# Peptides against a protein of PDB entry 5VZU, part 129

Target 1, 271 residues: chain A of PDB entry 5VZU
Amino acid sequence: GRTLEDIFHEHMQELILMKFIYTSQYDNCLTYRRIYLPPSRPDDLIKPGLFKGTYGSHGLEIVMLSFHGRRARGTKITGDPNIPAGQQTVEIDLRHRIQLPDLENQRNFNELSRIVLEVRERVRQEQQEGGHEAGEGRGRQGPRESQPSPAQPRAEAPSKGPDGTPGEDGGEPGDAVAAAEQPAQCGQGQPFVLPVGVSSRNEDYPRTCRMCFYGTGLIAGHGFTSPERTPGVFILFDEDRFGFVWLELKSFSLYSRVQATFRNADAPSPQ

## One batch from the design tools (peptide; made by RFdiffusion4, then SolubleMPNN)

Design b2_p20_5_s4 (from b2_p20_5, 14 letters changed)
Fold by OpenDDE base, seed 1:
Structure b2_p20_5_s4 (fold): chain B 271 residues (1-271), chain A 20 residues (1-20)
Amino acid sequence: as target 1 above (271 residues)
Amino acid sequence: EFFEQLKKIIEEVESEIRPV
């Protein structure tokens, strides 16, 4: 039987050949750009940096994870036949946490799909509302009305407030047993399993996740044709591992931190 | 159309990657 390594090698050879054909036949000017590691900030969900992923058919990918306020971004360092290097493969909305159901209901793809689509609709509504507030502020350049003269300070007299007697209505405090909202156990990893019918190239994904967020993934045809954003789930497993569920593709990508240290990879300080 | 082509491309290459 072909090993997963043999298949990976064959596929990598095809991808290299496709890249060679694409670059050689169309006289495409190759632009080399230096990539810098993003600086870490205290509020970053995890340390930003390079992650090695297995995405779909394309074998080994390198993605740069970076944080931008309430958004995270995965940027391709390695291109594939569908999505070139420098494109944002994933965009994660850190405002919109996904709550996974129990482990039994996580196996149901339709349940995950419902949860993700409900979050997508909320994101769409928020984008529509925020667009309206920016429009109304420009209208009232009212005319420069002439400075009216300083009207004298009318000394309005202190009206005596009436001595309203305190009615002692001793309404019994109904013991509203405030159901102590159990503090959401923010720190303990939740059991995690892929839905039935979601493909994974690696069955050795973490079976516990810290948190999940709504995100969008970039998909395209060969040669970056008809690029589109599809809904998905960013899954944080730990400091060094995250995943992305491509909802419409029914696929899962696992990303692991590149442990290599790079000399002179820091961005130059803005002088 | 485009989604079906992407699924087909993914399925074709995933089918090539399935250890038989």
Scores: peptide ipSAE 0.017, ipTM 0.536, DockQ to the pose 0.049
Fold by OpenDDE base, seed 4:
Structure b2_p20_5_s4 (fold): chain B 271 residues (1-271), chain A 20 residues (1-20)
Amino acid sequence: as target 1 above (271 residues)
Amino acid sequence: EFFEQLKKIIEEVESEIRPV
């Protein structure tokens, strides 16, 4: 039987070999695509741009964060053995804010799991309803060949007189208790901790977050086999840091802004 | 202890090899 040491050595050799193959494939890349920084918009949650993550045995990953209305996207700039460059590693739904509980309840993975899965189900329902409205709207444009029905002469119905006395039914204005929009506490970060059993490569993550949103992460086998989207939480820490909790993987990825300035990296104007 | 550490490292490495 293989020892645990033999299995470990074999997996480490496979990882090194894969890393070598990928590095060698990058060196042999005959086709270069220019990367452009996404344009910043006033309504962007943070400035879009390049972020560095440390994920798994892959080491340094570069992700482009961009905003698309009510969605944010993390696009891999560096590929890995599972997900090639140019894939959307994370998709964030900015319509579905996640409210984290207190620090005691944040340590409970089952509580985070409940919150995320409830949001996932709402997102799924909204997609089904919006798909149905879009489907019903297309079905009724059958070409009604409006055969010109002959103009039947509009008989002038006589003007009946005006005498409708206005009954002053003084309907009491029901106090629409304006549900006080709890002022989005836009400014104060909340205390943050990872749930027990969520793996992080580094315990040195921000202990305060600004906002959390529902998102999905892309996962795939080696060579991009069986790609699927898993539920997760996008955590905005500050202008330069965000995280993603992979719910099913029980893992956390931390991303930090690349502070390097790039000349001529702006997207060309849409022609 | 050593085997539990090795198992944890393997699970960690395998979790790092997990399709992401």
Scores: peptide ipSAE 0.030, ipTM 0.491, DockQ to the pose 0.029; fails the geometry check
Fold by OpenDDE base, seed 2:
Structure b2_p20_5_s4 (fold): chain B 271 residues (1-271), chain A 20 residues (1-20)
Amino acid sequence: as target 1 above (271 residues)
Amino acid sequence: EFFEQLKKIIEEVESEIRPV
């Protein structure tokens, strides 16, 4: 029978081989593109820029984080055997905040899955409704000649009846204490823990998060086969760290800001 | 102990070979 060691060696050999194939596919066909850092905007959730992923076997993954109104985007700067450079590895919907439960319930993967799938369904409904409004506005300019349909007249009936009794019962309007939406304390991060069964390559992830958002991650087979977007959670820890929970894969990726200063990396001012 | 460590490493490697 295959030993666990045999399985480990086989998978490691496959990974090394795929990495070698991917790096060798571009033998004698190197294209260089200049990368510009996106300008920071006041409304950006954090400063845009380069982040390094702790993606174990893939080695050093570099992602550019950028903001596009109510969306954030992670773009691969480094490619891998599955997803080439320039692809959008993550898309974050900043309209759809994920509220994490208390720390006890955060350990429950099924609870996180429920919350994310409910948000995914809302996003899908909003996309369908917005698609219908754009579609219906073009169709109705047909000049329907309003033919004058005629005036038919009828009829009567009448009647009754009376009775009165004015039962006074002055039930006091119970003050519906509007549960004041406690202003989400913008300052103190929420305690954070990964659900049981979510794989993390690094156990040293931040145990406090600022905000969470619904997002989708790009997954694909070797050579970018059958690319699809899967649901996930973007976790903002701080100005320099974010995570992504891949819901279907039950995995967590940690990203840390590249602290290197790049000279002349700013986008040329639009003249 | 060694086999449980190896299982974790294999599960990690398998999770890494999965399209992410």
Scores: peptide ipSAE 0.023, ipTM 0.510, DockQ to the pose 0.032
Fold by OpenDDE base, seed 5:
Structure b2_p20_5_s4 (fold): chain B 271 residues (1-271), chain A 20 residues (1-20)
Amino acid sequence: as target 1 above (271 residues)
Amino acid sequence: EFFEQLKKIIEEVESEIRPV
């Protein structure tokens, strides 16, 4: 039978050839687009910018990390045969922090899978609940056909009755202690290891992480066929490094900040 | 079809890079 190594080697050869075909076919059709770096905001988890990633079998890629409130986004700057440039390769939900277990239990893929799938289910429930509140508000503008029903005379009926004693029942408004969303404290770094059976292109990844979040990654077939979002884990290592664990693919991508300073890369201020 | 053509091209290119 084909070994996993044979399949990986065949797939790597296919990807290299597809990249070669893609680069060679489009060599004469290169369109240049100016990319602006997103402005940094005080609430950004780390400085936004360009990151170079190792994307399993896809090799070296460039992504733009940006922050959008409680979401982070990795946008492909370099395309590949599966996912073109400009696509959102990763979407991170900064509301849904993942707590990694101890280092021994981090080696267990099933434990990580359980944790991620539980968070995925919470995210789905929150999306369904928020969808219902938005849906019910729009339904009631049925066109009231204003049929002019005739003005039958309102009879005046008089009744006086005075007495109702003011029952004082001072129901204390139970202080719904709005659980103050503790500002995302830069958690103390914890030991980090990939689960057994998660493929990494290189074992040289940071062995300490600051925090993890639930996220989804974009996967597709060649030519961007059947694109779907798969669950994963965003791992913040430091200001310049993050990872993404592709849960279903059992793969890890490491992203490192591009240290190059680009002149005039800042978005023009809206004048 | 496409994968078979790709495989053939890979085999051809590999045969050029690694003369057996």
Scores: peptide ipSAE 0.006, ipTM 0.385, DockQ to the pose 0.034

Design b2_p20_6_s1 (from b2_p20_6, 12 letters changed)
Fold by OpenDDE base, seed 4:
Parts: sequence; structure tokens; C-alpha cells
Structure b2_p20_6_s1 (fold): chain B 271 residues (1-271), chain A 20 residues (1-20)
Amino acid sequence: as target 1 above (271 residues)
Amino acid sequence: RKEVLEELRKLFEEAAELAR
């Protein structure tokens, strides 16, 4: 029978052949584009930049992490046969934190699946409601040509006198104890483990995470066929590491910061 | 869709097995 090594070797040969076909189909015309590092902002969850991740069977992929208000994006710097370079491999909704259960319940894939799918449904509802408000707001600006209704002379209604005595109704200010939103203690990570049945290329993933967010990953067939977004969990481990759990794939990708310094890699100032 | 998910799942499983 074919060994797993034989299957892997055949798949590697197929992907090398695919890469050769793709490079040959374009008359060896390679378009080079300069990549700029996104500017860092004070409100960024971590410093934006290049991360190396385990994606697919064929080693390390490079992803650019960037922040866009309440959203984060992972953009592919390296393409693969399914998803070309420049695509958003992950989109993270920083409005929708995922609360992981205790370490025992984190091993239950169905519990993680439930939590993620409940958040996915909330995100869909918010998108539908926000779409209706944006739709209704545009529909009512029909040009009401307000024909100038002729200025009927407002009759001067007489100045009746001042005598209303101020009733001192001393309504006690109910101390609305503003429940001090405990500043989200950004400090202490929680214990982290992958659910049983989630495949990880590296078992040496961080066993503590800072926070998790709802996100979607991009999946496609070979040649970027039938591209779709699949639900997942973005896991922030630390300043230099994050993960993504692909819920439907039952897979985990670990991303680590590229520790290389690049000269002149900053984005040009917006002119 | 199902085929793409099965293919991608298999690629991740194979990659995880080869890294052990």
C-alpha cells in the first residue's frame, strides 16, 4: 500500500509540477510588487507585521498581520495552489471576543464549535441589521422639492405673565453606581489546549493564550476555485505569536513573528 | 464545497503526521 510518505512525496511532486505549470503559463513573466509593512498604531492589539505560519502540507507560509479599527487581517504574502498571494487568509472581528472554557472543556471540540457558531450567528444578525439601517437611510432622501409654502403671518400671541412658582422637587440623584467595567485584565493569559481531533502540525504550541476572537478563514480549491469563508478562532498567545483554529477543517495553524529587520519597508505616507 | 473541505482537511492531517 502507499505509505503516508509516498502520498506526501506524490503530493509534493504534484505541487512542484503545478508551480512549474503556473510559472510556465505566463511566459516566465514574474511581476514583482514591493511589500510595505503596515504602520503601527497605539490601539493595535499587537505590533503589525510579517508572520510565518504553518499552512497546508508544504512548509511555512508568510502572512502580513494588519489592524483596521475593530478588524484584523492576515494577508497572504506567499501564495499556494489554492489561494494566491494578496488574498486575506484570515479576517478577525475584534468586536467578538471568544471566551474559552476551562482547560477540561477546551478539549471538547463540540463545546468550541457551539461557542464559535453562536458568535457567527450574532455577527450575521448585526450585518443584517446594519444593512437595513444603511438601506433605509438612503431610501428616504427622495428630493422633496419643498415648494416654498407662503409665509402665513404668525399672529403675535400675547405674552401671558411669569408667575410659575418653582416647585423644589428635590429628586434624590440615585447613585447609578456605574459598574466599573473592570479594565479587561490584558495581563494574565489563560491555560490553552487544542480540542481533541484538531490537527496541529506542531504540538509545541503555546499552552497559555491572552485572548481569542471570532474570525473567518479563506478556503478554496486548486486554482482559487469556489472561494469561501469558513468560521474559526483567532488565538492571541503573545506579542509574537498567534494561532487560527479552522473549525470546519478541524485544524490549527500557528503563526510566529518574522524576527528580521527590513530597511525602508515602511509604507509611504499617504499623499 | 464538501470536496474542498475534505481535500484541505486531508492536507492538514498529512502535514501534521509528517511533523511528528
Scores: peptide ipSAE 0.238, ipTM 0.838, DockQ to the pose 0.618
Fold by OpenDDE base, seed 2:
Structure b2_p20_6_s1 (fold): chain B 271 residues (1-271), chain A 20 residues (1-20)
Amino acid sequence: as target 1 above (271 residues)
Amino acid sequence: RKEVLEELRKLFEEAAELAR
C-alpha cells in the first residue's frame, strides 16, 4: 500500500511541477513592476506593509497589507498556481467587527460559523439598501404635471361621548439601568484559540488577539479558474502579526511582517 | 465550486500534516 510518506512525496512533487509549469508559461514574457510601500496614516489599524504568509501547500507567500478607509486589503506580491500576483487575496471590512466568545466557545467551529454568517448577511443587506438608494435617486425626475384634481366634499361630524374615570396607578419608573457599554478595553488582548477542526500549518500561533473583523478571501482553481470570494475572519494579533480563518476551507493562515527595510520603496508623494 | 473547495481543503490539510 502507499505509505503516508509516499502520498506526501507524490503530492509535493506534483505541487513543485505545477509551480514550475505555472512559472515557465510566462518565462518568455517577464515583466518587472516596481512595488511601493503604502504611506502610513494615523487612522490605519496597524502600519501597512509587506507580510509573509505561511498557508496551504504554496509555501511562503508575500502579501501587501493596505488600508482604504473602512476597508483593508491584502494584495498578492507572489503568485501561486491558483491565484496570480496582483490579486486581492483578502478583503477586510473594518465596519464589521467580530466579537469572539469565551475561550471554551471559541473551540466550537459551529459558533464561529454562525457569527461569521450573521455578519455576512448584514453586509449583504447593507449592499442591497445602498444599491436601492442609488437607483431611486435617478427615477424621481419625472415631470411634475400638476393636474389639479377636483375638491371632493367635506363629509360631516358626529360627536359622542362620555366620561371614564381617572385611575391613578403610579407605576414606579423602573430605572432602566443602561447597561454601560463596557468600553471595549482596547488595551488588553483577549485569549485566542482556533476552533476544533480548523487546520493550521503552524501550531505556534499567538494565543492572544486584539480584535477580529469580517473579511473575504479569494479562492480559485489552477490557472485562476472560477475565482470567487469566500467568507472568513481577519484576526489582528499585534502590530506585526495577523491571521485569516477561511471558514469554508476550515483553514488558518498566519501572516508576519517582513522586517526588511527597503531603500526608495516609499510611494512618491502625490504632487 | 465544490470540487475547488474540496481540492483546496485537502491541500491545506496535507500541508498542515507535513508541518507537524
Scores: peptide ipSAE 0.205, ipTM 0.818, DockQ to the pose 0.627
Fold by OpenDDE base, seed 3:
Structure b2_p20_6_s1 (fold): chain B 271 residues (1-271), chain A 20 residues (1-20)
Amino acid sequence: as target 1 above (271 residues)
Amino acid sequence: RKEVLEELRKLFEEAAELAR
C-alpha cells in the first residue's frame, strides 16, 4: 500500500515540479512590480497589511489585506499553481456579519452551513434589487427629435392672485421603531471552535474570535482554469490574526500578520 | 467544478494529515 510518506513524496515532487514549470515559463518575461502597503484608515476593522497564510499543501502564502469601504479584500502576493499572484483570494462583505452559535452548536457543520447560506441568499437578493434600480434609469432616453414647432404667440392669460394659505397638516411622527443597531459588542471575544469535519493544517488556531463576516473565496483548477467564488466565513481573531472557513471545501485557513517592517513600503501620496 | 473541489479538498486533507 502507499505509505503516507509515499503520498507525501509524490505530492511534494508534483508541487515542486509545478512551481518549477510555473517559474521557468516566466523567465523570459519577469516583470518585477513594487508592492506598496495599503494606507491605514481610522474606520479599518484592523490595520491593513501583509499576512502569512497556511493554505492547503501549497505551503506558505502571503496575502495582502486591504479595506474598501464596506468590503475587505485578501490579495495574493504569492501565486500558486491554481491561482496566480494579484488575484483576490478572499472578498469579505463587512455589511453581513455572521453570528456564530454557542460553543456546543459551533461543532455542528450543518448549523454553520445554514447560517452562511441564509446570508448568501440575502446578498443575492440585495444584488437583484440594486440591479433593477440601475436598469430602470437607462430606458427613457428616447431620442427627442426636437422638431422646431413654430412659435405661435399664445395670449396673456391674466394674473390670478396669491392667497393659498399653507395648511399645517400635522402628520403624526410614526414611531419608526429604530431597529436598535445592537452596538457592535467590540469588546468581548466569544469562544471559537471549528465544526467537526472542517480540516485545519494545524490545530493551533485561536479559541476565541471577535467578529465574523460573510465572504467568498476564489478557487480554480491548475493554470487558473474555471475560476469561481465559493462561500465562506471570515473570522477576526485579533489585530494580527484572521481565519477563513471554506464552506464547500470544509477547510480552514489561518492568516497571521507579517511582523517585518518594510522601509519605503508606503504608497506614494496621490498627487 | 466537482473535480476542482475534490482536488482542493484532497490537498487540504493531505496537508492536515501530514501536520499531525
Scores: peptide ipSAE 0.191, ipTM 0.799, DockQ to the pose 0.591
Fold by OpenDDE base, seed 5:
Structure b2_p20_6_s1 (fold): chain B 271 residues (1-271), chain A 20 residues (1-20)
Amino acid sequence: as target 1 above (271 residues)
Amino acid sequence: RKEVLEELRKLFEEAAELAR
């Protein structure tokens, strides 16, 4: 059988070769772009910023976490052979909280899969409903060709009288119980374990999480071929750590805040 | 699609094995 060393050597050679091919395609022109840290907002789940993560065999990656209303986004700062820099490696729906079961049931991958797929179908339904409301509003402005049909004098039909019986049908407005947006209670941390059969690059992940959300991860073949979104779980551990469970990949990525303070990394104030 | 998922899964498994 291949040794772990053989696998490492072959895989590292392949990754180096891919990196060489990609860097060579850019005519050795390294364009440096200044990255600005997103400003922190009061409603941000955690402070936005740079996180270091492990993405499969590609090693150490840098991701920018940012918040966009009810969505969070992980943007690749480092590219890899599959996904170039600047792509959204993860998109998190902060409307769709995942409730993890007890530790015993958290070990069951099929239970996590069920929970995630149920949320995926809800997200899909909401997207279809919101798409219909936006679609119906635009349809009716067909150009009324105002053909000037000649003004035939329609006769004054007589004013029938004012029998004003006010039917006070007080139709009680059915209280649309606005599903109370449960405030994002910084819930007490819950015990956390990866499901059996989820691969983690590091077994030293936090064993307690604050909350989880539905999200999607970006996957692609080499050269960013056939890019698609795969369902997953964003796991907030603390202010400086989050994870992503790639459901279809049966994989876990841990992201930790880059503690380096960058001088002048703040976005220029819009003058 | 299936091939890409299998390849990426394998790469994650190999990376997890190398980290143990």
Scores: peptide ipSAE 0.168, ipTM 0.781, DockQ to the pose 0.657

Design b2_p20_6_s2 (from b2_p20_6, 11 letters changed)
Fold by OpenDDE base, seed 3:
Structure b2_p20_6_s2 (fold): chain B 271 residues (1-271), chain A 20 residues (1-20)
Amino acid sequence: as target 1 above (271 residues)
Amino acid sequence: RKEVLERLREEFREAAELAR
């Protein structure tokens, strides 16, 4: 349980004071915004929706998970002193799957760090290459004033000639059987453990995972100062649970689906 | 940057210790 010493930690006092200030401001001005659940798409990795997670020192947070083609996004529904509500707390690149090593090597934080940083450099290279192709295409439509230079009519010449022989060489088409990439079977759950030195608020996390992806988490100082993206790992455990390993923070956040059904929470159909 | 990361690491560590 939280001790008095834990509350007296200077940083926890600041967080409590900030939380008190934010809650006291609600008496002066409450802005209500309707939250819509994203519609489920067939290509969504799991059903989108509300997840409850243990983020930083602030306690239970609510995050909306949504899918945007080859990207997933966690959006804060609850704000904290560092990151306000409506910010994208995690961004997941579904193109960049992370392969976890065996269970023994998963305990090595340096091995996970190596794997994540290698994927980060690939993502950075792809962004640079895609930025160059988009830049070159716009430059060339200067208005060519096509002056109408005139119709000169010349002339005849005629004739020849001959035969060149049809060499028949019937090279047999070797049937390169394109090995159809079998759709990645939703593989049997891989054994999962956190690396040594990764802090988790809950040691009761799933010990098997379906798949992992590269992602970035948003971090900031108090009052949303100096916001930046930090590399991490999105871990899909099951339909209702995912995790995020904050690599630079050496921390793990577990997110579990909010099982409550909400009336009238569906987004209005685009007209 | 370094200070924000160090502070956040501390907050996450303390929060994990408090949850045990």
Scores: peptide ipSAE 0.442, ipTM 0.918, DockQ to the pose 0.685
Fold by OpenDDE base, seed 5:
Structure b2_p20_6_s2 (fold): chain B 271 residues (1-271), chain A 20 residues (1-20)
Amino acid sequence: as target 1 above (271 residues)
Amino acid sequence: RKEVLERLREEFREAAELAR
């Protein structure tokens, strides 16, 4: 039978060949682009920057984490045979926090799947509703050829008088209880464990998480064929570590901050 | 689609098993 080692060698050879094909295709036009670190903002969930992660089949990859209002983005700095560099490997919706169950129920993949899919349907509904409001406003400027209908003389309707009874209808201001945006409690970390049947390349992942959010990951076939977004969970462990659970893949990727200080990596200030 | 997901799921599983 094929050993795991034989399969590993076959897949490594395929991945090396694919990397070689990509590098050789680009060898004729290696455009070196300077990568700038995104500026840190006060509202950023953690400091933006470079993270190293392991994708199951592709080994070590580098991702740039950046924040865009209520969204976070992981952009591939390294490409792989499936997804080229510069693609958004993960998109995180910071509006849709996922509350993990207790540690016992976290072992249940179906429970996590239920929670994620319920959030996915809410995100889809919000996108459909927001799409309708933007669509209805543009349709009505058909050129009404204003044919000049002739000015019929408006008859002077008489000025009936000023009976000014001030009805003091004291309409109580209904306290619209603004749903207090629960301050981002830098709360005590919750115990964290991967569900049974979720594959992790490293079992040495943080066993405590700060926050979880709904997100989508990018998947494709070799050569970036049939790219699609798959639902997942972004897990913030700490300032320097996050994870992504790929729900449909039943896999987990751990990302750790690249601790290297880069000289001149800051974006040039707009002069 | 299903084939890509199945292949990727297998590749992620194999890579996790080889890293243990």
Scores: peptide ipSAE 0.437, ipTM 0.916, DockQ to the pose 0.592
Fold by OpenDDE base, seed 1:
Structure b2_p20_6_s2 (fold): chain B 271 residues (1-271), chain A 20 residues (1-20)
Amino acid sequence: as target 1 above (271 residues)
Amino acid sequence: RKEVLERLREEFREAAELAR
């Protein structure tokens, strides 16, 4: 019978052949683009830079991690048959922290799925509300051509008298129960485990994470067909490692910093 | 969509099985 090894070997041959065809067709049309490392900012969650990731059967991927205010972005440096280089593999919303449950409940995929989908719904609501505010703000700048209405002489209406009785409207101060923002313990790592049924290329992933955020990953068919964003979890392990849980794929990608030093890879200072 | 998700799940599963 066809073994998993046989199926994998055939699929790997297809992927190698696709990669070879893709590289060979461009031999006469290779556009070299210089990639600059993003400048580090004090507010960056970790140092931006190149990370090597494990993604599917395509093997080793290189992504650039960069920070954009309250968003992080993973941009493909290497393309694959589904997603070309220069695409945003992951988009992370640093406003939407994912709180992982205890280690026992972290094994439950349905619990993680619930948490992520609740955050996804909040993000969708905020986008709808922010779209309304941006829409209403643009509607008011119609140029009111103030046609100079002619100065009709206002007749002197008589001075009616002063009886301003002060209405003591004793507005009771509604006790705004300050929902005690539990101090986000930003500093201590928590125990981390993948849910049961989430595939990982390596079981040697960090068993402690610093923080998690809501994000979306890019998926597509071969030739970048039907590209869409799928919900996931960005997991910061440390300064040099992060993960992404692809919720709908039931898959985990581990990304590790490329430790190579690059000469002249810094972005030119804005003159 | 469904087909893309199924294919990508298989690719990730195969990659995970070979790394064991």
Scores: peptide ipSAE 0.433, ipTM 0.916, DockQ to the pose 0.637
Fold by OpenDDE base, seed 2:
Structure b2_p20_6_s2 (fold): chain B 271 residues (1-271), chain A 20 residues (1-20)
Amino acid sequence: as target 1 above (271 residues)
Amino acid sequence: RKEVLERLREEFREAAELAR
């Protein structure tokens, strides 16, 4: 039988060969572009910047995290054989927070899958409704020629009277217990564990999370064939760490801030 | 589609097993 060493050597050789083939396709046309770090805004969930993470079989990748109102984006700085550099590897919808269950129910992959798929359906409905409102607003400016059709005088009919008594039924005002939106305790991280059957490259992931959001990840075949968005969960652990659960892949990627300070990496101030 | 997902699941599984 093939040893784990044989499989490791064959797979590593294949990945190195693929990386070499993709690098060699560019042998005569290297274009260098300066990367600027996005400016930080007060409303940003965390400081934007470069994160190192594990994506796919290809090991360590660099992603730039940026914020765009109610959306966050992870842009690939490093390409791989499936997805080239400059692609949006993750898109996070900050309008759709995911509430994780208790720690016991977090082990159930089917429960997480249910929660994510329900949020995906809401996002799809909101996109359809917002598309209809934008469509209907253009159609109604047809010139209503106001033809003045005439005042026909229709008739009289009659009077009936009687007396029904005022029943005093003093219905007590049912106290509408305003479900106090418990202020999401911004301070203490929720206990976090990966579901059973989710693969993680590193078992040393944070066991507490601040908040989770619905998101989509980009997947493709080799050479960026048949690119599609797959549903997932963005997990904010802290200021320097986030995760992404790839629901359909049953995998977890951990991303950690690149602590290197870059001189002159700030975007030029818009003059 | 199904084949791409199956291949990617295998690549992610192998990468996770190799990192243990």
Scores: peptide ipSAE 0.440, ipTM 0.919, DockQ to the pose 0.584

